Peptides against a protein of PDB entry 4PAS. Designs and how they scored, part 6

Target 1, 39 residues: chain A of PDB entry 4PAS
Amino acid sequence: SVNQASTSRLEGLQSENHRLRMKITELDKDLEEVTMQLQ
Target 2, 39 residues: chain A of PDB entry 4PAS as posed
Amino acid sequence: SVNQASTSRLEGLQSENHHLRMKITELDKDLEEVTMQLQ

## One batch from the design tools (peptide; aimed at target 1 L31)

Design b1_p12_5_s1 (made by RFdiffusion4, then SolubleMPNN; from b1_p12_5, 5 letters changed)
Fold by OpenDDE base, seed 3:
Structure b1_p12_5_s1 (fold): chain B 39 residues (1-39), chain A 12 residues (1-12)
Amino acid sequence: as target 1 above (39 residues)
Amino acid sequence: RKELEELRKKLD
């Protein structure tokens, strides 16, 4: 049960980490687009 | 802005 709880927590953290990395990539693209529009 | 703050909070 302790190992299962730890594994479940790790999977949750990995999923959230992936989500955050995808958002960073999205924001980077948005910033590039805004930068191009301002030039 | 709220989303960006949440990203910062979780990355720290």
Scores: peptide ipSAE 0.023, ipTM 0.414, DockQ to the pose 0.186
OpenDDE base, seeds 1, 2, 4, 5: peptide ipSAE 0.023, 0.021, 0.022, 0.020; ipTM 0.410, 0.414, 0.390, 0.402

Design b1_p12_5_s3 (made by RFdiffusion4, then SolubleMPNN; from b1_p12_5, 4 letters changed)
Fold by OpenDDE base, seed 4:
Structure b1_p12_5_s3 (fold): chain B 39 residues (1-39), chain A 12 residues (1-12)
Amino acid sequence: as target 1 above (39 residues)
Amino acid sequence: REELEKLREELE
């Protein structure tokens, strides 16, 4: 149904958004560590 | 930084 397709798309977007936010947090931390090592 | 920027653009 249109509702099932919309729900599955929303769940996919929510899971990808979560993955991307976690990766941003990881990279921000790694960048901070590298920045501290270069000081 | 380039990977981080790409990930931020994907969240917009």
Scores: peptide ipSAE 0.037, ipTM 0.498, DockQ to the pose 0.524
OpenDDE base, seeds 1, 2, 3, 5: peptide ipSAE 0.027, 0.028, 0.028, 0.028; ipTM 0.494, 0.494, 0.471, 0.465

Design b1_p12_5_s4 (made by RFdiffusion4, then SolubleMPNN; from b1_p12_5, 5 letters changed)
Fold by OpenDDE base, seed 5:
Structure b1_p12_5_s4 (fold): chain B 39 residues (1-39), chain A 12 residues (1-12)
Amino acid sequence: as target 1 above (39 residues)
Amino acid sequence: REELQKLLEELD
């Protein structure tokens, strides 16, 4: 149904959003460590 | 890290 397709799309977008937020946090930490090593 | 937290909050 249209509702099932919309729900599955929302769940997919929510999972991808979570993955991307975790990746941004990881990259921020890596950047901080590199910055500290260059000082 | 506070600026990162703000950016992540804006994505919600």
Scores: peptide ipSAE 0.117, ipTM 0.668, DockQ to the pose 0.394
OpenDDE base, seeds 1, 2, 3, 4: peptide ipSAE 0.116, 0.112, 0.115, 0.114; ipTM 0.665, 0.662, 0.663, 0.663

Design b1_p12_6 (made by RFdiffusion4)
Pose (drawn by RFdiffusion4):
Structure b1_p12_6 (pose): chain A 39 residues (1-39), chain P 12 residues (1-12)
Amino acid sequence: as target 2 above (39 residues)
Amino acid sequence: EEAEERIEEVLE
């Protein structure tokens, strides 16, 4: 059952990866919008 | 470095 645990770990990390990449998309939007506001 | 370059391009 350590093999199934390893598979679940990978899937969880993939989910976390997506969450982080979505957050970067949002932050790039924030960087642009604040930059436009300041300039 | 790639993240810094992207941030700098937006700030320019």

Design b1_p12_6_s1 (made by RFdiffusion4, then SolubleMPNN; from b1_p12_6, 9 letters changed)
Fold by OpenDDE base, seed 3:
Structure b1_p12_6_s1 (fold): chain B 39 residues (1-39), chain A 12 residues (1-12)
Amino acid sequence: as target 1 above (39 residues)
Amino acid sequence: SALQERVQAILQ
């Protein structure tokens, strides 16, 4: 149904959003490590 | 470096 397709798309977007937020957190940690190495 | 490898793994 249209509702099932919309729900599955929303769940896919939510999972990808979570994945991208985790990658941002990892990049922030790597930037902190680079900053410490430049001191 | 280990840092370069970590950054590369995150960007994949």
Scores: peptide ipSAE 0.041, ipTM 0.621, DockQ to the pose 0.052
OpenDDE base, seeds 1, 2, 4, 5: peptide ipSAE 0.035, 0.037, 0.036, 0.039; ipTM 0.599, 0.603, 0.603, 0.620

Design b1_p12_6_s2 (made by RFdiffusion4, then SolubleMPNN; from b1_p12_6, 8 letters changed)
Fold by OpenDDE base, seed 1:
Structure b1_p12_6_s2 (fold): chain B 39 residues (1-39), chain A 12 residues (1-12)
Amino acid sequence: as target 1 above (39 residues)
Amino acid sequence: SALQERIQKILQ
């Protein structure tokens, strides 16, 4: 159904959003480590 | 080096 397709798309977007947020957090931590190593 | 790997990870 249209509702099922919309729900599955939302779940896909939510999972990708979570993945991207985790990647941002990882990169922020890597940036902190690089900053510390350059001091 | 570990630093180079960290930098490369940020740039990718």
Scores: peptide ipSAE 0.045, ipTM 0.623, DockQ to the pose 0.063
OpenDDE base, seeds 2, 3, 4, 5: peptide ipSAE 0.044, 0.041, 0.042, 0.044; ipTM 0.619, 0.607, 0.612, 0.619

Design b1_p12_6_s3 (made by RFdiffusion4, then SolubleMPNN; from b1_p12_6, 9 letters changed)
Fold by OpenDDE base, seed 1:
Structure b1_p12_6_s3 (fold): chain B 39 residues (1-39), chain A 12 residues (1-12)
Amino acid sequence: as target 1 above (39 residues)
Amino acid sequence: SALQQRIQQILQ
């Protein structure tokens, strides 16, 4: 159904959004470590 | 370095 396709698309976008947020957090932490090592 | 390897893993 149109509703099922829309729900599955939203869930896919939400999961990818969560994945990307986690990657940003990890990169921020690694950049902090690099910054500390370069000081 | 271990840090470079970690960064590469995150960017994949």
Scores: peptide ipSAE 0.043, ipTM 0.605, DockQ to the pose 0.054
OpenDDE base, seeds 2, 3, 4, 5: peptide ipSAE 0.041, 0.041, 0.039, 0.040; ipTM 0.602, 0.597, 0.603, 0.600

Design b1_p12_6_s4 (made by RFdiffusion4, then SolubleMPNN; from b1_p12_6, 10 letters changed)
Fold by OpenDDE base, seed 4:
Structure b1_p12_6_s4 (fold): chain B 39 residues (1-39), chain A 12 residues (1-12)
Amino acid sequence: as target 1 above (39 residues)
Amino acid sequence: SALAARVQRILQ
């Protein structure tokens, strides 16, 4: 149904949003480490 | 470096 397709799309977007937030957090930590090594 | 390999995995 249209509702099932919309729900599955939302769940896919939510999972990708979570994945991207985790990547941002990891990159922020790696940037902190690089910054400390350059000081 | 281990850091460069980690960054590369995150960007993939």
Scores: peptide ipSAE 0.080, ipTM 0.680, DockQ to the pose 0.053
OpenDDE base, seeds 1, 2, 3, 5: peptide ipSAE 0.078, 0.076, 0.076, 0.079; ipTM 0.677, 0.677, 0.680, 0.681

Design b1_p12_7 (made by RFdiffusion4)
Pose (drawn by RFdiffusion4):
Structure b1_p12_7 (pose): chain A 39 residues (1-39), chain P 12 residues (1-12)
Amino acid sequence: as target 2 above (39 residues)
Amino acid sequence: LEEKLEELKEER
């Protein structure tokens, strides 16, 4: 069952990767919007 | 706003 545990670990890390990439997309939008507000 | 941009860059 350590094999199934490894598979679940990878799937979880993939989910976490997406969450983080979505957050970066948001932050890039925030950086642009604040830069426009400042300039 | 400059401080806010620094915070956003750090968070990213």

Design b1_p12_7_s1 (made by RFdiffusion4, then SolubleMPNN; from b1_p12_7, 4 letters changed)
Fold by OpenDDE base, seed 5:
Structure b1_p12_7_s1 (fold): chain B 39 residues (1-39), chain A 12 residues (1-12)
Amino acid sequence: as target 1 above (39 residues)
Amino acid sequence: LEEKLEQLRKEK
């Protein structure tokens, strides 16, 4: 149904949003490690 | 340092 397609699209966007947030946290940690190595 | 900079380039 149109509702099922809309729900599946929303769930896909929610999972991608979570993945991108985890990637930002990883990159922030990686930049902290590089910054500590430059001190 | 160099390996970590290469990882950061691959992640973009």
Scores: peptide ipSAE 0.031, ipTM 0.524, DockQ to the pose 0.288
OpenDDE base, seeds 1, 2, 3, 4: peptide ipSAE 0.030, 0.028, 0.028, 0.029; ipTM 0.515, 0.509, 0.509, 0.512

Design b1_p12_7_s2 (made by RFdiffusion4, then SolubleMPNN; from b1_p12_7, 6 letters changed)
Fold by OpenDDE base, seed 1:
Structure b1_p12_7_s2 (fold): chain B 39 residues (1-39), chain A 12 residues (1-12)
Amino acid sequence: as target 1 above (39 residues)
Amino acid sequence: LEEELKKLQEQK
């Protein structure tokens, strides 16, 4: 149904959003570590 | 910095 396709798309976007948030957190940690090593 | 980013992520 249109609702099932919309739900599956939302779940895909939610999983990708979570993946991207985790990657941002990883890169921010890497940046903090590099910044601390340069001080 | 990490705890502030976590709070910003929890607000979304």
Scores: peptide ipSAE 0.023, ipTM 0.392, DockQ to the pose 0.070
OpenDDE base, seeds 2, 3, 4, 5: peptide ipSAE 0.022, 0.023, 0.023, 0.022; ipTM 0.357, 0.369, 0.342, 0.360

Design b1_p12_7_s4 (made by RFdiffusion4, then SolubleMPNN; from b1_p12_7, 6 letters changed)
Fold by OpenDDE base, seed 1:
Structure b1_p12_7_s4 (fold): chain B 39 residues (1-39), chain A 12 residues (1-12)
Amino acid sequence: as target 1 above (39 residues)
Amino acid sequence: LQEELEKLKQQL
């Protein structure tokens, strides 16, 4: 149904959003580690 | 430092 397709798309976008947020957090941490090593 | 820079590059 249209509702099932919309739900599956939302779940896909939510999982990708979570993946991207985890990646940003990892990159921010690794930038902090590099910044501390340059001080 | 160099290892951390290579780790960051693998993440891009």
Scores: peptide ipSAE 0.118, ipTM 0.679, DockQ to the pose 0.350
OpenDDE base, seeds 2, 3, 4, 5: peptide ipSAE 0.116, 0.108, 0.114, 0.118; ipTM 0.676, 0.667, 0.675, 0.679

Design b1_p12_8 (made by RFdiffusion4)
Pose (drawn by RFdiffusion4):
Structure b1_p12_8 (pose): chain A 39 residues (1-39), chain P 12 residues (1-12)
Amino acid sequence: as target 2 above (39 residues)
Amino acid sequence: SLHESFTEILSS
């Protein structure tokens, strides 16, 4: 069952990766919007 | 720049 545990670990890390990439997309938007506000 | 770093991370 350690094999199934490894598979679940990978899938969870993939989910986390997506969450982080979505947050970077939001932050790039924020950086642009604030930069436009400041300039 | 910070934007380029975000683009690099998203494209990796």

Design b1_p12_8_s1 (made by RFdiffusion4, then SolubleMPNN; from b1_p12_8, 7 letters changed)
Fold by OpenDDE base, seed 5:
Structure b1_p12_8_s1 (fold): chain B 39 residues (1-39), chain A 12 residues (1-12)
Amino acid sequence: as target 1 above (39 residues)
Amino acid sequence: SELERLRQLLSS
C-alpha cells in the first residue's frame, strides 16, 4: 500500500541518518587522534 | 594507520 511504501521509505531514511551521524562521530574522533599525533 | 582509517571512512 501507499502507507507501507511511505513507512518503508521513512525507515530507510532514518537508518541512513543514523549511519551518517555515527560516521561523523567516528571521523571526529579519528581526526582528533591524527591531530594529536601530528603535534 | 589512523590516516588510512580516515580515508576508508570517507570512501564508505
Scores: peptide ipSAE 0.048, ipTM 0.553, DockQ to the pose 0.111
OpenDDE base, seeds 1, 2, 3, 4: peptide ipSAE 0.047, 0.045, 0.043, 0.047; ipTM 0.535, 0.527, 0.527, 0.531

Design b1_p12_8_s2 (made by RFdiffusion4, then SolubleMPNN; from b1_p12_8, 8 letters changed)
Fold by OpenDDE base, seed 4:
Structure b1_p12_8_s2 (fold): chain B 39 residues (1-39), chain A 12 residues (1-12)
Amino acid sequence: as target 1 above (39 residues)
Amino acid sequence: SALDALRALLSS
């Protein structure tokens, strides 16, 4: 159904959003480490 | 790396 398709898409987008946020957090940590090494 | 993974997403 349209509702099932919409729900499935939303769940997929929420999962990908979470994954991308975790990658951003990892990059922020790596950037902090590089910054400390340059100081 | 996380950066490589993000680059791969942007290039695909």
Scores: peptide ipSAE 0.042, ipTM 0.535, DockQ to the pose 0.090
OpenDDE base, seeds 1, 2, 3, 5: peptide ipSAE 0.030, 0.040, 0.038, 0.029; ipTM 0.564, 0.530, 0.531, 0.560

Design b1_p12_8_s3 (made by RFdiffusion4, then SolubleMPNN; from b1_p12_8, 7 letters changed)
Fold by OpenDDE base, seed 2:
Structure b1_p12_8_s3 (fold): chain B 39 residues (1-39), chain A 12 residues (1-12)
Amino acid sequence: as target 1 above (39 residues)
Amino acid sequence: SQLEELKKLLSS
């Protein structure tokens, strides 16, 4: 149904959003570590 | 964090 498709899309977007936020946090930490090593 | 600092710079 249209509702099932919409809810499945929302759940997919929510999981991807979470994954991307975790990746951003990891990259921020990695960038900080590299910056410290270059100083 | 550096992410928050970058956000601040982009908003100024």
Scores: peptide ipSAE 0.040, ipTM 0.455, DockQ to the pose 0.196
OpenDDE base, seeds 1, 3, 4, 5: peptide ipSAE 0.039, 0.040, 0.032, 0.036; ipTM 0.506, 0.515, 0.494, 0.468

Design b1_p12_8_s4 (made by RFdiffusion4, then SolubleMPNN; from b1_p12_8, 8 letters changed)
Fold by OpenDDE base, seed 3:
Structure b1_p12_8_s4 (fold): chain B 39 residues (1-39), chain A 12 residues (1-12)
Amino acid sequence: as target 1 above (39 residues)
Amino acid sequence: SALDALKAFLSS
């Protein structure tokens, strides 16, 4: 149904959003570590 | 090495 398709799309977007937030946190930590090593 | 760490960072 249209509602099932919309719900599945929302769940996919929510999972991708979570994945991207985790990736941003990881990259921020890696950048901090590199910056610290260069000081 | 530091170079390997930088490469890993850029490819992550």
Scores: peptide ipSAE 0.054, ipTM 0.522, DockQ to the pose 0.065
OpenDDE base, seeds 1, 2, 4, 5: peptide ipSAE 0.048, 0.052, 0.053, 0.051; ipTM 0.481, 0.488, 0.519, 0.497

## One batch from the design tools (peptide; aimed at target 1 R21 L27 L31 V34)

Design b1_p13_1 (made by RFdiffusion4)
Pose (drawn by RFdiffusion4):
Structure b1_p13_1 (pose): chain A 39 residues (1-39), chain P 13 residues (1-13)
Amino acid sequence: as target 2 above (39 residues)
Amino acid sequence: LLEEREKQLEELL
């Protein structure tokens, strides 16, 4: 059952990867909008 | 990359 645990670990990390990449997308938008506001 | 973007945004604010 350590094999199934490893599979679940990978899937969880893939989910976490997506969450972080969605957050980078939002932050890039924030960086642009604040930069436009300041300039 | 996330930490760099958060820092850049903090510097701008």

Design b1_p13_1_s1 (made by RFdiffusion4, then SolubleMPNN; from b1_p13_1, 4 letters changed)
Fold by OpenDDE base, seed 1:
Formats: structure tokens, sequence, C-alpha cells
Structure b1_p13_1_s1 (fold): chain B 39 residues (1-39), chain A 13 residues (1-13)
């Protein structure tokens, strides 16, 4: 149904959002580590 | 937190 498709789309977007937030946090940590090493 | 330095480093890439 349209509602099931919308729910599945939302769940997919929520999962991707979580993945992207984790990747941003990882990259932020990597940049912080590199920055600390350069000081 | 080194956010400003991280930002500057990213801008240099």
Amino acid sequence: as target 1 above (39 residues)
Amino acid sequence: RLSELEKQLEELK
C-alpha cells in the first residue's frame, strides 16, 4: 500500500541518516586526531 | 574540542 511504501521509505531514510551521522562522527574524530598530531 | 582548527584544515584541502 501507499502507507507501507511511505513507512519503508521513512525507515530507509532513518537508517541512512544514522549511517551518515556515524560517518561524520568518525571523520570528525579522524580530523581531530590529525590536527592534534600536527600541533 | 578542536572544531575551528578542523574547519581550517578542511578549508586548506
Scores: peptide ipSAE 0.041, ipTM 0.542, DockQ to the pose 0.167
OpenDDE base, seeds 2, 3, 4, 5: peptide ipSAE 0.036, 0.036, 0.041, 0.039; ipTM 0.455, 0.456, 0.544, 0.539; seed 5 fails the geometry check

Design b1_p13_1_s2 (made by RFdiffusion4, then SolubleMPNN; from b1_p13_1 with L1E R5K L13K)
Fold by OpenDDE base, seed 5:
Structure b1_p13_1_s2 (fold): chain B 39 residues (1-39), chain A 13 residues (1-13)
Amino acid sequence: as target 1 above (39 residues)
Amino acid sequence: ELEEKEKQLEELK
């Protein structure tokens, strides 16, 4: 159904959004560590 | 007319 396809697309986008937010948090931490080592 | 509308409704499921 169109509704099932729309729901599955939304769930995929929510999962990708969560993954990307976790990756941003990891990269921000790595950047902080590198910045501290350069001081 | 009704049969074509029933077909269009089934294609949306």
Scores: peptide ipSAE 0.038, ipTM 0.409, DockQ to the pose 0.010
OpenDDE base, seeds 1, 2, 3, 4: peptide ipSAE 0.023, 0.019, 0.013, 0.020; ipTM 0.350, 0.410, 0.279, 0.383

Design b1_p13_1_s3 (made by RFdiffusion4, then SolubleMPNN; from b1_p13_1, 4 letters changed)
Fold by OpenDDE base, seed 1:
Structure b1_p13_1_s3 (fold): chain B 39 residues (1-39), chain A 13 residues (1-13)
Amino acid sequence: as target 1 above (39 residues)
Amino acid sequence: ELEEKEKKLEELK
């Protein structure tokens, strides 16, 4: 149904949003470590 | 090692 397709799309977007937020946190930490090593 | 950290940072992008 249209509702099932919309729900599955929302769940996919929510999981991807969570993955991307975790990736940003990892990148910020790794950037900080690289920055500290360059000093 | 700096090179390992740079590699890890690039693998995350």
Scores: peptide ipSAE 0.028, ipTM 0.372, DockQ to the pose 0.089
OpenDDE base, seeds 2, 3, 4, 5: peptide ipSAE 0.027, 0.025, 0.023, 0.026; ipTM 0.369, 0.327, 0.353, 0.366

Design b1_p13_1_s4 (made by RFdiffusion4, then SolubleMPNN; from b1_p13_1, 7 letters changed)
Fold by OpenDDE base, seed 5:
Structure b1_p13_1_s4 (fold): chain B 39 residues (1-39), chain A 13 residues (1-13)
Amino acid sequence: as target 1 above (39 residues)
Amino acid sequence: RLKELEEQLQQLK
């Protein structure tokens, strides 16, 4: 039970970390596109 | 990216 709850929490945190990394990559791309349009 | 880095370097001068 304790190990299963810890594993499920880690999997949730890994999924959220992946989602946040994908959002950072999207925003970095959007920033590059805006910067290129302003030059 | 290279242009963005160049612009940031110009703003620091």
Scores: peptide ipSAE 0.040, ipTM 0.478, DockQ to the pose 0.079
OpenDDE base, seeds 1, 2, 3, 4: peptide ipSAE 0.033, 0.038, 0.032, 0.034; ipTM 0.502, 0.460, 0.499, 0.507

Design b1_p13_2 (made by RFdiffusion4)
Pose (drawn by RFdiffusion4):
Structure b1_p13_2 (pose): chain A 39 residues (1-39), chain P 13 residues (1-13)
Amino acid sequence: as target 2 above (39 residues)
Amino acid sequence: ELEELEEKVEELE
């Protein structure tokens, strides 16, 4: 059952990866919008 | 990707 645990770990990390990449997309938008506001 | 984002945040600051 350590093999199944490893599979679940990978899937979880993939989910986390997506969460972080969606957050970077939001932050790039924030950087642009604030830059426009300041300039 | 995170290093590039950090650089952009530093430039904005």

Design b1_p13_2_s1 (made by RFdiffusion4, then SolubleMPNN; from b1_p13_2, 5 letters changed)
Fold by OpenDDE base, seed 3:
Structure b1_p13_2_s1 (fold): chain B 39 residues (1-39), chain A 13 residues (1-13)
Amino acid sequence: as target 1 above (39 residues)
Amino acid sequence: ELEKLKEKLEQLQ
């Protein structure tokens, strides 16, 4: 069904969006730690 | 330790 294919695509994009948000949050922490070590 | 941070950054690229 076109609706099933659209739902599965949305779920894949939501999962990837969550993964990317977690990666950004970890990079922000690693940059904060680097900044503190350079002070 | 800067080396551990570089290794984490490399794993996240």
Scores: peptide ipSAE 0.034, ipTM 0.546, DockQ to the pose 0.060
OpenDDE base, seeds 1, 2, 4, 5: peptide ipSAE 0.033, 0.033, 0.028, 0.033; ipTM 0.540, 0.543, 0.518, 0.551

Design b1_p13_2_s2 (made by RFdiffusion4, then SolubleMPNN; from b1_p13_2, 6 letters changed)
Fold by OpenDDE base, seed 4:
Structure b1_p13_2_s2 (fold): chain B 39 residues (1-39), chain A 13 residues (1-13)
Amino acid sequence: as target 1 above (39 residues)
Amino acid sequence: LLEELQRRLEELQ
């Protein structure tokens, strides 16, 4: 169904968005730690 | 630290 394909696409994009947000949060923390070590 | 940051950046690409 077109609706099933749209739902599966949305779920995939939501999962990828969550993954990317977690990676940004991890990188921000590591950049903070690098910044603290350079001070 | 820098090696771990590089690894996490490679996983984002």
Scores: peptide ipSAE 0.072, ipTM 0.634, DockQ to the pose 0.066
OpenDDE base, seeds 1, 2, 3, 5: peptide ipSAE 0.072, 0.069, 0.069, 0.072; ipTM 0.635, 0.628, 0.627, 0.633

Design b1_p13_2_s3 (made by RFdiffusion4, then SolubleMPNN; from b1_p13_2, 5 letters changed)
Fold by OpenDDE base, seed 1:
Structure b1_p13_2_s3 (fold): chain B 39 residues (1-39), chain A 13 residues (1-13)
Amino acid sequence: as target 1 above (39 residues)
Amino acid sequence: ELEELQKRLEELQ
């Protein structure tokens, strides 16, 4: 149904948004640690 | 180790 397709799309976007937020947090941490080791 | 961090950063990009 249109509702099932919309729900599955929203769940996919929510999971990808969560994955991207975790990736940003890991990158920010790894950049901070690299920056600290280069000082 | 800086090399491990650089590798981890490349794997995340």
Scores: peptide ipSAE 0.031, ipTM 0.555, DockQ to the pose 0.065
OpenDDE base, seeds 2, 3, 4, 5: peptide ipSAE 0.029, 0.029, 0.030, 0.030; ipTM 0.541, 0.513, 0.544, 0.519

Design b1_p13_2_s4 (made by RFdiffusion4, then SolubleMPNN; from b1_p13_2, 6 letters changed)
Fold by OpenDDE base, seed 3:
Structure b1_p13_2_s4 (fold): chain B 39 residues (1-39), chain A 13 residues (1-13)
Amino acid sequence: as target 1 above (39 residues)
Amino acid sequence: LLEELQKRLEELQ
């Protein structure tokens, strides 16, 4: 149904949003480590 | 370190 297709699309976007947030947090940590080594 | 940042950036693309 249109509702099932909309729900599956939203779940896909929510999972991708979570993945991207975890990658940003990892990059922020790795950037902090680089910054500490350049001091 | 720069190699790890580059790897994490490639995983984001």
Scores: peptide ipSAE 0.064, ipTM 0.618, DockQ to the pose 0.069
OpenDDE base, seeds 1, 2, 4, 5: peptide ipSAE 0.061, 0.060, 0.061, 0.060; ipTM 0.612, 0.606, 0.611, 0.606

Design b1_p13_3 (made by RFdiffusion4)
Pose (drawn by RFdiffusion4):
Structure b1_p13_3 (pose): chain A 39 residues (1-39), chain P 13 residues (1-13)
Amino acid sequence: as target 2 above (39 residues)
Amino acid sequence: HLEELKEEREELL
C-alpha cells in the first residue's frame, strides 16, 4: 500500500502545483494593476 | 507594495 500512497502523493502535489500557478496568475495581474495605478 | 507582491510571487515559484 506504499505504492498507492506514492500515487496519491503525486496527485496531491499536482493539485498543489495548479493552486500555486493560479495564484501566480493572479499576482501577475495585481502587479500590472498596481504598476498602472502608480505610473 | 510592489516589492511585497514580487516577493510573494517568487516564493510561490

Design b1_p13_3_s1 (made by RFdiffusion4, then SolubleMPNN; from b1_p13_3, 8 letters changed)
Fold by OpenDDE base, seed 1:
Structure b1_p13_3_s1 (fold): chain B 39 residues (1-39), chain A 13 residues (1-13)
Amino acid sequence: as target 1 above (39 residues)
Amino acid sequence: RIEELLREKQRLQ
């Protein structure tokens, strides 16, 4: 059904959003470490 | 310091 396809797409977007937020958090940590090494 | 600010920003969203 259209509703099932919409729900499955939303769940996929929510999981991808979570993955991207975790990756941003990791990159911001790595950036802090590099910044501290350059000071 | 940046990690702390990031955690706080995430808590407010």
Scores: peptide ipSAE 0.041, ipTM 0.534, DockQ to the pose 0.102
OpenDDE base, seeds 2, 3, 4, 5: peptide ipSAE 0.039, 0.037, 0.039, 0.034; ipTM 0.518, 0.513, 0.525, 0.531

Design b1_p13_3_s2 (made by RFdiffusion4, then SolubleMPNN; from b1_p13_3, 8 letters changed)
Fold by OpenDDE base, seed 2:
Structure b1_p13_3_s2 (fold): chain B 39 residues (1-39), chain A 13 residues (1-13)
Amino acid sequence: as target 1 above (39 residues)
Amino acid sequence: RIEQLLEEKQKLQ
């Protein structure tokens, strides 16, 4: 149904949003570690 | 914290 397709698309976007947030947090941590080593 | 300070520094340059 249209509702099932919309729900599955939302779940896919939510999972991708979570993955991207986790990758941002990892890159922020890596940037902090590199910056501390350069001081 | 460091990323915020680096961004603030870049805004002042």
Scores: peptide ipSAE 0.037, ipTM 0.500, DockQ to the pose 0.081
OpenDDE base, seeds 1, 3, 4, 5: peptide ipSAE 0.035, 0.034, 0.034, 0.030; ipTM 0.505, 0.475, 0.481, 0.495

Design b1_p13_3_s3 (made by RFdiffusion4, then SolubleMPNN; from b1_p13_3, 9 letters changed)
Fold by OpenDDE base, seed 4:
Structure b1_p13_3_s3 (fold): chain B 39 residues (1-39), chain A 13 residues (1-13)
Amino acid sequence: as target 1 above (39 residues)
Amino acid sequence: IIEKLQQEKQKLQ
């Protein structure tokens, strides 16, 4: 149904949003580690 | 290295 397709798309976008947020957290950690190595 | 990580972070936000 149109509702099922909309729900599956929303779940896909929520999963991708979560993945991107986790990647931002990883990049922040890598930035901190590199900053500490340069001090 | 730092500037590249900052640019990648900004692209994902």
Scores: peptide ipSAE 0.040, ipTM 0.614, DockQ to the pose 0.915
OpenDDE base, seeds 1, 2, 3, 5: peptide ipSAE 0.039, 0.037, 0.035, 0.039; ipTM 0.614, 0.565, 0.550, 0.551

Design b1_p13_3_s4 (made by RFdiffusion4, then SolubleMPNN; from b1_p13_3, 8 letters changed)
Fold by OpenDDE base, seed 1:
Structure b1_p13_3_s4 (fold): chain B 39 residues (1-39), chain A 13 residues (1-13)
Amino acid sequence: as target 1 above (39 residues)
Amino acid sequence: IIEELKQQKQQLQ
C-alpha cells in the first residue's frame, strides 16, 4: 500500500540518518585527535 | 574524551 511504502521509506531515511550521524561523530573524533597532535 | 562522550550520547538517540 501507499502507507507501507511511505513507512518503509521513512524507516530507510531514519536508518541512513543514524548512520550519517555516527559517521559525523567519528569524523569529529578524528578531527579532535589531529587537533591534539598539532598542539 | 569529549568526542567519546558525544559518541555515547549519539548511541542513546
Scores: peptide ipSAE 0.042, ipTM 0.509, DockQ to the pose 0.094
OpenDDE base, seeds 2, 3, 4, 5: peptide ipSAE 0.035, 0.035, 0.035, 0.036; ipTM 0.487, 0.489, 0.491, 0.486

Design b1_p13_4 (made by RFdiffusion4; failed a check: a repeat of another design)
Pose (drawn by RFdiffusion4):
Structure b1_p13_4 (pose): chain A 39 residues (1-39), chain P 13 residues (1-13)
Amino acid sequence: as target 2 above (39 residues)
Amino acid sequence: HLEELKEEREELL
């Protein structure tokens, strides 16, 4: 059952990776919008 | 504030 645990770990990390990449997309938008506001 | 956004982004990468 450690094999199934490893598979679940990978899937979880893939989910976390997507969450983080979606947050970077947002932040890039924020950086642009604030830069435009400041300039 | 821009620096804080850049630091947060870098931490996420």

